Peptides against a protein of PDB entry 9IZ0. Designs and how they scored, part 161

Target 1, 345 residues: chain A of PDB entry 9IZ0
Amino acid sequence: ITCLGSNGHTYKQLVKGGNDDLRQDAVMEQVFEQVNGFLRSYRKTSQRNLSMRTYKVIPLALKTGVIEWVQDTIPLGEYLDSAHKVYHPKEWSLSTCRKLIAEKQMEDLETRLKVYDLVCRHYRPVFRHFFLESYADPVQWFTTQTNYARSTAVASVLGHVLGLGDRHGQNILIDKTSGEVIHIDLGIAFEQGKKLPVPECVPFRLTRDVVDGMGITGVEGVFRRCMEFTLETLRREEDSLLSVLEVLRYDPLFSWLISPLRRMKKQKMQLENFNQPESGNITTDASRDPKIQRNNVSGESEAERAILKVRQKLSSTLSVEASVGELIRIAQDPSYLALMFCGWS

## One batch from the design tools (peptide; made by RFdiffusion4, then SolubleMPNN)

Design b2_p18_2_s3 (from b2_p18_2, 10 letters changed)
Fold by OpenDDE base, seed 4:
Structure b2_p18_2_s3 (fold): chain B 345 residues (1-345), chain A 18 residues (1-18)
Amino acid sequence: as target 1 above (345 residues)
Amino acid sequence: EEKEKLKKLLEELLERLE
């Protein structure tokens, strides 16, 4: 739909109908707007225009809402699949890589590392080509690549601190005008990604293609420094950030837990993306994971645990540089990436 | 060598943009 704003501007909006609760997305976007306030207040982040790119979400009901249409964007995963076919037509398909990783999902770490390395050798990074092919002007090329590294740094720190999950290439949009990243589908937060059928083990997405988009410096320079400045700002504003999260603790519409329905939906989508035949025993028996004792952990106890975990991630026990260095190391560690649904790209 | 020169030039350009 297109709406006319009170300011006389027309805005394109997507009316989403489905089974997805947009309330979680709307809440996370509100948290990002508050964090963007903090980033604007500090010189080191403000002078670099550091922000989490946001979009407007209006939940209308449990299954319906209006989302701002982010114009001139492409999903990272869509670009990478297309570009890989163009630049590396003799390498393996994304479906082949997914299949090989899936076939070894139940194997030991050593076997999974061998398959991950094999996939990496047959699926090389291409994301640098996005900037080279989209921007013929050298100034625009350099500016957009810089904006990409900056926005990825902010999103990486925030994604870690807030425990954003489900950061696959379809949930990360690239703005074709600015080169900035836009994170969508924010309904998996506060480390609930670790409760997915394929657990998320990295603090944020820093795969080989995500790094290839940063250009010749990779994670060094802009990306690292912008992560440091972002984390420094969040540490200074810890009490303000925690106060925002405490307001959400009392929102009766906010779920601190991944819903069983959302977990099942993501499980189905993961299985479909692996091209595994539906072994008909998708036992919807969410009852039988014996470690999910349905302890009636009150939603309050999960909120408290989530807030405590945010506080722990903002701890000044390590320097900003040491903390960022460790996050970058973990996010690029093959021992974690080999366990991921798509850790190679 | 050219790669390292380009890296240094980029690092300097990045510091000027920051």
Scores: peptide ipSAE 0.023, ipTM 0.629, DockQ to the pose 0.014
Fold by OpenDDE base, seed 3:
Order: sequence, then structure tokens, then C-alpha cells
Structure b2_p18_2_s3 (fold): chain B 345 residues (1-345), chain A 18 residues (1-18)
Amino acid sequence: as target 1 above (345 residues)
Amino acid sequence: EEKEKLKKLLEELLERLE
């Protein structure tokens, strides 16, 4: 819909009706607003203007809400598919790559690594071109690519700490004005993505194209340093962050469990991403809404486990540098990327 | 290529000034 604001400006808004609970997304945006407060309070993060880019989510009911239409954005995956056809027209199509990965999904790690390497050799990174082609002015090019690396670093730390999972290229928007990343569809948090049929196995998305967008320094320089400063800030504010999450523990509107509907939707999207034909006879007898007796006990136990896992991720047992180094290593490890539905791009 | 080389230098300088 398009709404006329009291300021005379027209705002496009996405009205999400039906089975999509926006309360999870709205709660995660509130957590990011609190974290952005912490990032503004510390010199190392405030000097760099480090923030998680947020968008407005207004839940209207259990299954209805309004999402801000983020202007001047493009989905990362949409850009990458178009750019790959332009810059590498002789390489494999995205559909060919997906098919080859899917055909080997049930094979051993060694076989999956061989296919992943083969796909990587025939589908090269292109995301550097976003900055090179979009910004003629060297200052704008430098600023936007720096903002991208900074924004990606903040999102990567928060993605790990809050367990947002991989975040596929359709759930990451690029702001064409700032170069910042905007994470959308935040309905899976606290490692619930690991409970999917294709489990999310990386701490955050750090694929070859995500790295290519950082330019010639890749993960070394602005990205790594901004991850370190972000993690340092979150460790200092551990008690404040945990207090915010404890409020959510008692929020009857927040679900620490992935809803069956969200699970089914994400499962369907995963199957579609693998080009697996819909085996037609999943009569999802939608009439068996299992009364998930939200045994309050099960939700409380999941909330407690989630908060404990956040605390463990904020542990000072390893230095900030060592922790960030390990996260970057894991997020780029072919042994994890080869297990993903789209780990090559 | 020149932009990327310049960027690398500027990133390295920025991280030394921050």
C-alpha cells in the first residue's frame, strides 16, 4: 500500500497479511535499536558510526502487520544473479550451480566439497562491481564500500550472537545510497535455523560474493576491525543485552520456538532453492494444527537455552581478536559452505 | 583496479587514524 504521511510524503508499505507473524521481526528490530544504543555509547564504535541498519515493523495482529518499504534498496541475491550474467556470461547459471549442489546433497562431505569447488570455479564472485559501477565519484565509491564492510561486520556479529543464521541473499538488502546492508525477515533467531531440514551451519553469511563486496582487503581491514569493535561493545554490555533478552523471555507474544508455519515456509523455500520437484502428495493436512500446547515449560526452557547461548558467545574466554578470527574462519570454511544451499555466492 | 588500490590504502590509513 501507499500511505500519505502527515508530512505530505507518500510512503510505500508492505502489508503482510496471512500466516506471517511479524512480532518476531519487530522484537528483533527492538533488540537492534538497543544494540545501536550501545554502539553509540562507545568511542570505537560511535566514531565509525557502527549500527545495525533497522527498518520499521508494525505488528497489527498475530498474523498481520505493516513493514516499511526500504527505498533505494536491492536484494543482494537479485544483484548478484544479474551482475554474474553481465560480468561472467560464459560461466554456469545459478540454476546449474544449484542443481549440482542439490544432486550431491545426500553425499559425503568429500563429494560435496568437490562439487562445491567445481561450482566455485564456474561461478566467480562479482559483488565488487556493485560499488565500481554504481559510484563514479571516488569519494562515494570509497564511502559506500566502507559503509558496506562496516554494516556487514555489525550484522555478522549480531547474526552470530543472536543466532540469525546464514541469511540468504534475498533476506539481505543493499542500500544503494549508503552501501549498508539491511537484514529483513528476522523470524528465525536464536539458532532456530539449525533445526531446519537443511540446517544453517555458518555463524553468518560470509560467502565469496559477500567478501568480494569488501574490495581488495576482503575480510582483512575494515570488516575484521569493525567486527572486533562490535564484539568488544557487546561484551561490555553483556548484562544490558541479557536484560533485554530476559524481558523477551516473559513476553507471551515472543516465540523462542520456530512456528510450524515458519518452519514449513522455510522448508519449502529450501526445497525450491534445491530445485527439488515438489513431491505433490505432501497433503499438509493443515487441519492438524497440532495443538502445540505451548507448554510454557518448553518455551521457557528454550528461552533459557537461548539466553545461555548468547552469554556463551559473549564469553571473554578468548580475546576479541581470537573470537572474531575464529568466526571469520568458520564462516568462510568450505566444509560448512559446501553444506549450504548457496554457499558459493 | 586503481580504485581498489586506492581504497586499500585509504582503509589502512582510516584504521590507523580510528
Scores: peptide ipSAE 0.082, ipTM 0.766, DockQ to the pose 0.014
Fold by OpenDDE base, seed 5:
Structure b2_p18_2_s3 (fold): chain B 345 residues (1-345), chain A 18 residues (1-18)
Amino acid sequence: as target 1 above (345 residues)
Amino acid sequence: EEKEKLKKLLEELLERLE
C-alpha cells in the first residue's frame, strides 16, 4: 500500500495478513529500541554509532498489520544469488548446492561435513563485491563496509542473546545507502529456531559470504571489537533488559513459543524449495484453527525459561573477549554449518 | 595485485580513523 503522509510525502507500506503474528515483530522492535538506548548511553558503543537497525511495525489485529517498507534495501540472499552468477558463472548454482546438502540431511555428521566442504569448494564467497561495485569512492566503500561490520556485530550479539532464529538470507536486508544490515521477520525468538524441522545450531548467521562482506580483516578487527562493546553494554544493562522482557511475560498476546502455523509454513518452504514452484493456488481454507486454550500457566513457564536463558547468556563468568571469541568460533564451525539448510553462504 | 592495493588502502584509512 502507498500512503500519503500529512507532510505530502508518499510512504510505501507492506501489509502482512494471514498467520504471521506481527505482534512478535512489534515487541522485538520495541526491545531493539530500548537496547539502542543503552548503546547510545554507553561511551564505547555511542562513539561507534552502534545500533540495531529498526523498522516500524503496527499490529492492526491478531493476524494483520502494517510494516514500514524499508527503502533502498536488498535481501542478502537475493544479492548473493545474482552475484554468484556474475562473478562465478562456472561454479555450482544455489539450487545444486541446496540439493546436495539436502540429499545428505539424514546422514551422519562426517558425510554432511564432506558434502558441505564439496559445496564450499564449488560455491565461493562473493559478498565483498557488493561494496566494491556499489561504492566507487574509496571513503564511501570503507565507510559502508565498516557500517556493515558494525551493524552485523550488533545484530549478532542481540540475535544470540534474544535467541533469534530463521536468520536466512531473505530475512537479512542490506541497506544500499549505509551498508547496514536490517533483520526482518522476528517471529522466531528465544531459541525457538531449535524447534524447526532443520534445527538452528549457530548463535547467529556468520557464513562465508557474511564474513566476505567484512573485507580483508574478516571477523578480526571492527566486527569482533563491536561485538565485544555490544556485549559489554548488554551485561552492564542486564537488569534494564530483563525488566523490558518481564513486561512481555505478562502480555497475553505475546507468544514465547513458535506457532504451529509458522512451523508448518517453514516446513512447506523447506520442502517446496526441492520441487519447482508449480503455480497451484492452494487456497487452504485455514478456518478450522482449534481453540487451543492457551493455558496462561504454560506461557508464563516458557517466558520464565526464556528470561533465564537471556540471563545465562549475559553471565560474566567468561570475559567479554572469551565469550565473543567462543560465539564467533561456533558461528563459523563447519560441524554446525554443515547441519544448516544454507550454511555455506 | 588488487588484494595488496586494498590492504594498503585499508591500512591508510584505519590510520585516518584512529
Scores: peptide ipSAE 0.021, ipTM 0.607, DockQ to the pose 0.013
Fold by OpenDDE base, seed 1:
Formats: C-alpha cells, structure tokens, sequence
Structure b2_p18_2_s3 (fold): chain B 345 residues (1-345), chain A 18 residues (1-18)
C-alpha cells in the first residue's frame, strides 16, 4: 500500500498477513531502537555511526500488520544466487548444494563436514562483487563496504546477545544506497532458533559470502573492531538493556517461545526445499501432534531464562577481544556451518 | 586489486583516526 504521511511524504508500506506475528518484530525493533540509543551515547560506537538498521512495524492484529517498505534493498540470498550464476557459471547451482547438504542432514558430523567442504569447493564466494559493481567511485565503494562491515558487526553482536534466529539470506537485506544490512523477520529470538528442525548452532551468520563482502581484510579490521566496540557498549549498558527486556516480560503479546505454527511453517519450508514440485496432494494429516511435552514452564520462567542468558552473554569474565574472538571463531567453524541449512554462503 | 589495497589503507587510517 502507499500511505500519505502527516509530513506530506508518500510512503510505500507492505501489508503483511498470514502466520507471522508482527508483534514480535515490532518488539524487537523497539529493542534495537533502545540499543541504537546506547550506541549513540558511547564515543567509540557513536564516532563510527554504529547502529542496528531498523524498520517501522505496526502490528494491526494477530498475524496482520504494516511494515515499512525498505526502498533500494535486496535480500542477500537473492543477490548471491544471481551473482554466483554470473561469476561462477560452471559451479554448482544453489539447488544442487541444498540437495547435497539435505541428503546428509541425518548423517554424522564427519560425513556432513565432507559434504560441506565439497559444496564449498563448488560454490565459491561472490559477495565482494556487490560493492565492486554497484559503486564506480572509490570513495562510495569504500564507504559502502565499510558501512556493510560495521552494520554486520552490530547485527552480529545484537543477534548473538538477543539470540536472534532464522538469519538466512532472505531475512537479511542489503541497502543498495548505504551498504548496510537490514535484518527482517525477527520473531525467532532468545535462542528459539535452536528449537527449529535444523537447529541454529552459530551465534550469528558469518558465512563465506558474508565475509567476502568485507573485502580483503575479511573479519579482521573494521568488522572485528566494530564487534568489540558494540559488545563493549552493550556490557556498559547491561542494566539498561536488561531493564528494556524486563518490560517485555510483562507484555502479554510477546512470546518468549517459538509458536508451534511458526515451527511447523519452517519445517514445511525446509521440506519444500527438498521436494521437487511433484504435484502430490500431501495431505499433512495434522493428527500426529507430536507430544511436544509442553513443559508448562510459565511464560514468565521462559522470559527469566532468556534474560539470564542475555546477562550471561554480557558477562565481563572474558575481555571484549576474547569474547569477540570466540564468537567469530564459532560463527566460522565448519563443524557448526556444516550443520546449518545454508552454511556455505 | 588497487581498490582492495586502497581499502586496506583506508581501513588502517580510519582505525587510527577513530
């Protein structure tokens, strides 16, 4: 839809309907705005203009709302699929890579690592080309690639601390103007991604293409330093951040748990990527409710556990540098990436 | 290559200025 703002400007808006609870997205965007306040107040982060890119979310009803249409963006996964066909036309298709990883999903780690390595050799990184192609001017190229590394660093720290899940290439937008990342579909938070059919085992997305977009320095330099400054800011503002999260504990509309419907939707989307479109009426007989032991952990006890995990992630037991170093190591570890739905790009 | 060399130099300069 197109809306006329009170300021006389015309805004494109996306009406999102379906099974997605936009209240989760709206709440997470509010948390990001508070964190952006902390990043603006701290010299090391403010000087670098570090922020989590946000978008406006207005929940209208359960499963319906209006989201800001982010202009001049592309999903990371859409760019990577198109660019890989251009730069590596003799390499494997994304569908071939997905199929091979998928066929080994139930195998041991050693077998999954061998398949992951094989896929990586036949699907090379291309994301550097986004910046090289989009920006002819060296200053614009440098600025946008720096903004990408900075925004990815902020999003990586926040994604880890808040336990943001479902960070696949369609849920990460690239702003073509600034080079910044925009995270969308925020309804899998507080480590609920570990409860997906393919559990998320990395702290944030730091795949080979995510690193390739950082250019020659990769994770070393701007990205690492911006992660360190972001984590230092969040540790400094721990009590403020926890106070923001405590407000959510009492929000009756906020779900600290992944909804069964969202879990089923993700399971279906993961399975649909396995099935070629054979026209078979898979009547999903909804009758086998797996007795997910609803451990009747009160929503309050899940909130408290989530907040406790945030506090633990902000612990000063390790230096900022050591903590960031370990996060970067884990996020790039083939033993974790081989377990992911799309850990190769 | 020249863009990446320039980037590295500018990243190092920014890190010193920041």
Amino acid sequence: as target 1 above (345 residues)
Amino acid sequence: EEKEKLKKLLEELLERLE
Scores: peptide ipSAE 0.052, ipTM 0.743, DockQ to the pose 0.013

Design b2_p18_2_s4 (from b2_p18_2, 10 letters changed)
Fold by OpenDDE base, seed 4:
Structure b2_p18_2_s4 (fold): chain B 345 residues (1-345), chain A 18 residues (1-18)
Amino acid sequence: as target 1 above (345 residues)
Amino acid sequence: EEKKELEKKLEELLKRLE
């Protein structure tokens, strides 16, 4: 829909209907606005205009809401799939790569590493081309690439601290005007991504294409330093951030757990992305769902555990540089990326 | 090449501003 704002501007809005609870997205966007307040107040982050890009979420009813349509954006995964076909037309398709990773998902780490390396050799990074093709002016090109690296650094630290999951290429938008990243579909937070059928084992998305977009220095420049300044700000504002999360602990509308419906929907989407129409009856024998003892783990106990985990991630036991160095190492480690559904792009 | 050299110079400038 298109709405006229009170400011006289027309805004395109996406009405989401169905089973998606937009309340979690709205709450996470409120947390990001508070964090943006901390980033604006701290000299090292304010001088660089560091922020998490936000979008407006207006929950209208249970499972219905209006999302701001961010104009002039493209999903990272849409750009990468298109660009890979253009720049590397002789390499494997994304579908072929996904199939090979899936066929080996139950194998040992050594076998999965071999398949990951094989896929990486037949699916090369292309994301640098976004900046090279979109910006003719050298100053605009460099400014937008810098904005991308800065925005990705903020999103990576904040995504790690808040335990944001489901960070696939369709849930990360690129602003074509600024080069900034916009994270959408925030319904998997506080490490609930580890409860997915393919567990998330990286702190944030730092795949080869995400790094290729940072230019010739990759992670060693703007990205690393902006991660350090962001983490330093969040450590300084730890009590303020924890106070914001404690307010959410008592919000009866906020769910600290992934909904069973969302888990099933993600499981189905993971399975459907493998179904080319080979008529093989994969009878997923749904019969051996181990009796999940519905331990009524009170939503309160999961909130407390989530807040404790945020505090642990903000711990000053390691320097900011050592902590960021370890996060960057883990996020690029093939032993973790080979376990992911799409860790090569 | 010119973009790479400009990138290197501008990153060196950013390293001095950061």
Scores: peptide ipSAE 0.024, ipTM 0.646, DockQ to the pose 0.013
Fold by OpenDDE base, seed 5:
Structure b2_p18_2_s4 (fold): chain B 345 residues (1-345), chain A 18 residues (1-18)
Amino acid sequence: as target 1 above (345 residues)
Amino acid sequence: EEKKELEKKLEELLKRLE
């Protein structure tokens, strides 16, 4: 939809209807705005302009709402598929890589690691080319690559702490003006990604292409330091962050659990990505929503468990440096990435 | 060329921070 603002400007808006609970996205955006307040108040994060990029979500009803159209963005996965065909035309297609990984999905870890390594050798990183192509000026190139590494670091810490799932290349937008990442479709949080058909085993997305976009330093430099400063800020503001999450505990409209319908939609998307995108209007007449009386008691117990996990992730038992070092290690570990749906890019 | 020189300067700065 295009809306005319009171200022005479036209704004594009995305209307999502159906089964996407936009209330979860709106709540997560409110949490990000509070965290952005903490990042602005703390000297080490404020001096680096660290923020989670947000977008406006207006829930209109239980299953409908308006999302701000983020202008001048591209999905990471769309860029990577296009760029890989240009820079590595003799390597395997994304579809070939997906097929090989999925054919071995039920095999042991050793077999899955061998297939992951084989895919990695035949599908090389290309995301550095986004910055090299998009920015002719060296200062603009370096600034945008730095903004990318900074925004990815903030999103990685927040994604881990809040247990954000479904962080695939279509749910991560790149702002073509600033180089910043924008995370969309926040409907899987508080480690509910572990309940997907392919469980999410990494704390955040730190695949080879995500690292290639950081330039020659990879994770060592801007990214690591910005993760450390972000985690230090969140540990300092733990009580403030937990107080924001406690408000959500009493929201009867917030779902601490992945909906069966989101799980089914994700299953279909994982299965349909094996066959060509037939543009079939799946009018799923989802008229038979059984009145699952959400026993309030089950929601409160899941909220309490989620808040406890957030507190555990903010624990000062390890230094900030040791905690970030372990998160980076796990997020890049082939033993976890080989288990993912698309861990190679 | 200027991008490669900037990458090289950045690599030298990082080696000094280690």
Scores: peptide ipSAE 0.025, ipTM 0.642, DockQ to the pose 0.012
Fold by OpenDDE base, seed 1:
Formats: structure tokens, C-alpha cells, sequence
Structure b2_p18_2_s4 (fold): chain B 345 residues (1-345), chain A 18 residues (1-18)
């Protein structure tokens, strides 16, 4: 839809309907706006314009709302699939890579690592070409690539601290004007991604293509330093951040747990990416509800556990540099990436 | 090549401004 704002500007808006709880997105965007306040308050982050890119979410009802249409964006996964076909036309298709990883999903780590390495050799990074192609001017190219590395660093720290899940290439938009990343579909937070059928085991998405977009220095340039400055800011504002999260503990509309419906939807989407469209009526016989032991952990106890995990991630026990170094190491570790749905790109 | 050299110079500049 197109809305006329009170300022006389026309805004394109996406009306999102379906099974997505836009209240989760709206709450996470509110947390990001508070964090953006902290990032603006400190010299090291403010001088670099470090921010989590946000978008307006207006929940209207359960499962419906209005989302700001982010103009001039592309999903990272859409760009990468298109660019890979152009730059590496003799390499494997994304579907072939997905199939091979899937076929080995139940195998041991050694087998999964061998398949991951094989996929990586036949699906090379291309994301550097986004910046090289889109910006003819060298200053604009470098500025945009720097903005990408900065934005990715902020999103990586926040994604880790808040335990943001479901960070696949369709849930990460690239702003074509600034090079900044925009994270969408925020309803898997506080490590609920570990409860997905393919558990998330990395702190944030730092795949080979995510790194390739950072330029020649990869993670060892702007990205690492901006992660350090972001984490330093969040550690300084720990009490303020925890106070923001405590408000959510009492929000009856906020779910600290992944909804069974969302889990089933993600399970189906993961499985549909494995099935070729054979027209078979898979009557999902809904009758075998695996006894999800609803540990009747009160929503309050899950909120308390989530807040405790945030506090633990903000611990000053390790230096900022050591903490960031370990996060970068884990996020790039083949032993974790080989376990992911799409860890190669 | 010019982009790489500019990248290196600008990274050095950023390292000095950072």
C-alpha cells in the first residue's frame, strides 16, 4: 500500500499478513532504536555512525501489520544467487549445494565437514562484486563497502547479544544506496534459533560471502574494530539494555519462546527446499505431535533466562578484543558452518 | 588495481581516524 504521511510524503508500506507475529518484529525494532541511542552517545561509535538499521513496524492485529517498505534494497540471498550464476557459471547451483548438505544432515561431523568443503570448492564467494559493480566512483565504492562492514559488525554484535536467529540470506537485506544491512523477520530471538529443526550454532552470520563483501581485509579491518566498539558500547550500557529488556518481560504480547506454529512453518520451509516439486499430496497428518515436553517454564522464567544470557554475553571477564576474536572465530568455524542450513554462502 | 590501492589508502586513513 502507499500511505500519505502527516508530513505530506508518500510512503510505500508492506501489509504483512499470515503466520508472522509482527509484534515480535516491532519489539525488536524498539530494542534496536534504544541501542542506536547508546551507539550515538559514545564517541567511538557515533564518529563512525554505527547503528542497527531499523524499519517501522506497526502491528495492527495478531498476524497482521504494516511494515515500512525499505526502498532500494535487495535480499542478500537473491543477489548472491544471481551474481554466482554470472561470475561462476561452471560452478554448482545453489539447489545442488543445498541438496548435498541436506542429504548429509543426519551424518557425523566428519562427513558433514567433507561435504561442506566440497560445496565450498564448487560455490565460491561473489559478494565483493556487489560493491565493484554498483559503484563506479572509487570513493563511493569504498564508502559503501565500509558502511557494509560497519553495519554488519553492529548487526553481528546485536544479533549475538540478543540471540537473533533465522539469519538466512532472505532475512538480510542490502541497502543499494548505503551498503548497510537491514535485518528483517526478527521473531526468532533470545537463542530460540537453537530450537529450530536445523539448530543455529553460530553467534551471527559470517559466511564466506558475508566476508567477501568486506573487501581485501575481510574481517581484520573495519568489521573487527566496529564489532569491538559496538561491544564496548553495549558493555557500558549493560544496565540500560537490561532495563529495556525487563520492560519486555512484562509485555504480554511478547513471546520469549518460538511459537509452535512458527517452528512448524520454518520446518516446512526447510523441508520444501529439499523436496523437488513432486506433486505428492503430503497430507501432513498433524496427529503425531511429538510430545514437545512443554516444560511449563513460565514465560517469566524464560524471560529471566533470556535476560541472564544477555548479561552473560556482556560480561567483562574477557577483553572486548578477546570476546570479538572468539565470536569471529566461532562464526567462521567450518565445524559450525557445516551444521548450518546454508553455511557456505 | 586503482580500487585496491585506494582501498588500502582509505583503510590506512580509517585506521588513523579510528
Amino acid sequence: as target 1 above (345 residues)
Amino acid sequence: EEKKELEKKLEELLKRLE
Scores: peptide ipSAE 0.024, ipTM 0.626, DockQ to the pose 0.013
Fold by OpenDDE base, seed 2:
Structure b2_p18_2_s4 (fold): chain B 345 residues (1-345), chain A 18 residues (1-18)
Amino acid sequence: as target 1 above (345 residues)
Amino acid sequence: EEKKELEKKLEELLKRLE
């Protein structure tokens, strides 16, 4: 839909209906706006214009809402699939890579590492070409690549601290004008990604293509330093951030747990991404849902555990540099990436 | 090549300002 704003400007809006609860997205966007306040107030982050890119979410009902349509964006995964076909037309397809990783999903770590390495050798990074092709002017090219590295650093720290899940290439948009990242579909937070059929084991997405977009220094420059300044700001504002999250503890509309329905929907989407359309009537016998003991873990006790986990991630026991160094190490570790649904790109 | 050398110089300058 197109809405006329009170300022006389027209805004494109996406109306979502069906099964997506936009309340989670609206709450996470509100947390990002508060964090953007902290980033603007602290000299080290303010002087670099560090922010999490946000979009407006208006939940209308349990399963409907209006989302701001971000103009001039492309999903990271859409760009990477198209660019890989152009720059590496003799390498493996994304579907071939996904199939090989899936076929070994139940194997040991050593076997999964061998398959991950094999996939990585036949699917090389291309994301640097986004900046090289989109910006003819050297100053615009360097500015947009710097904005990408800064934006990715902020999103990586916030994604780790808030335990954002489902950070696949379709849930990360690239702004074609600024080079900034926009994270969408925020419905998996507070480490609920570990409860997915393929558990999320990395603190944030730092795959080879995410690094290739940072330019010649990769993680060693703007990205690392901006992660450090962002984490330093969040540690300084720990009590303010925790106070924002405590308000959500008492929101009866906020879900601290992934819904069984959302988990099943994601499981189906993962399976559909494995199945090429072979016409086989797979009667999914939905009957064997293992009786997950509904431990009546009150939504309040899950909120308390989530807030405690945020506090633990903001601990000053390690230096900012040591903490960021460990996060970058884990996010790039093949032993974790080989376990992911798409850790190679 | 010129873009890579410019990138490296600008990143070294940014590392000194950060």
Scores: peptide ipSAE 0.019, ipTM 0.548, DockQ to the pose 0.013

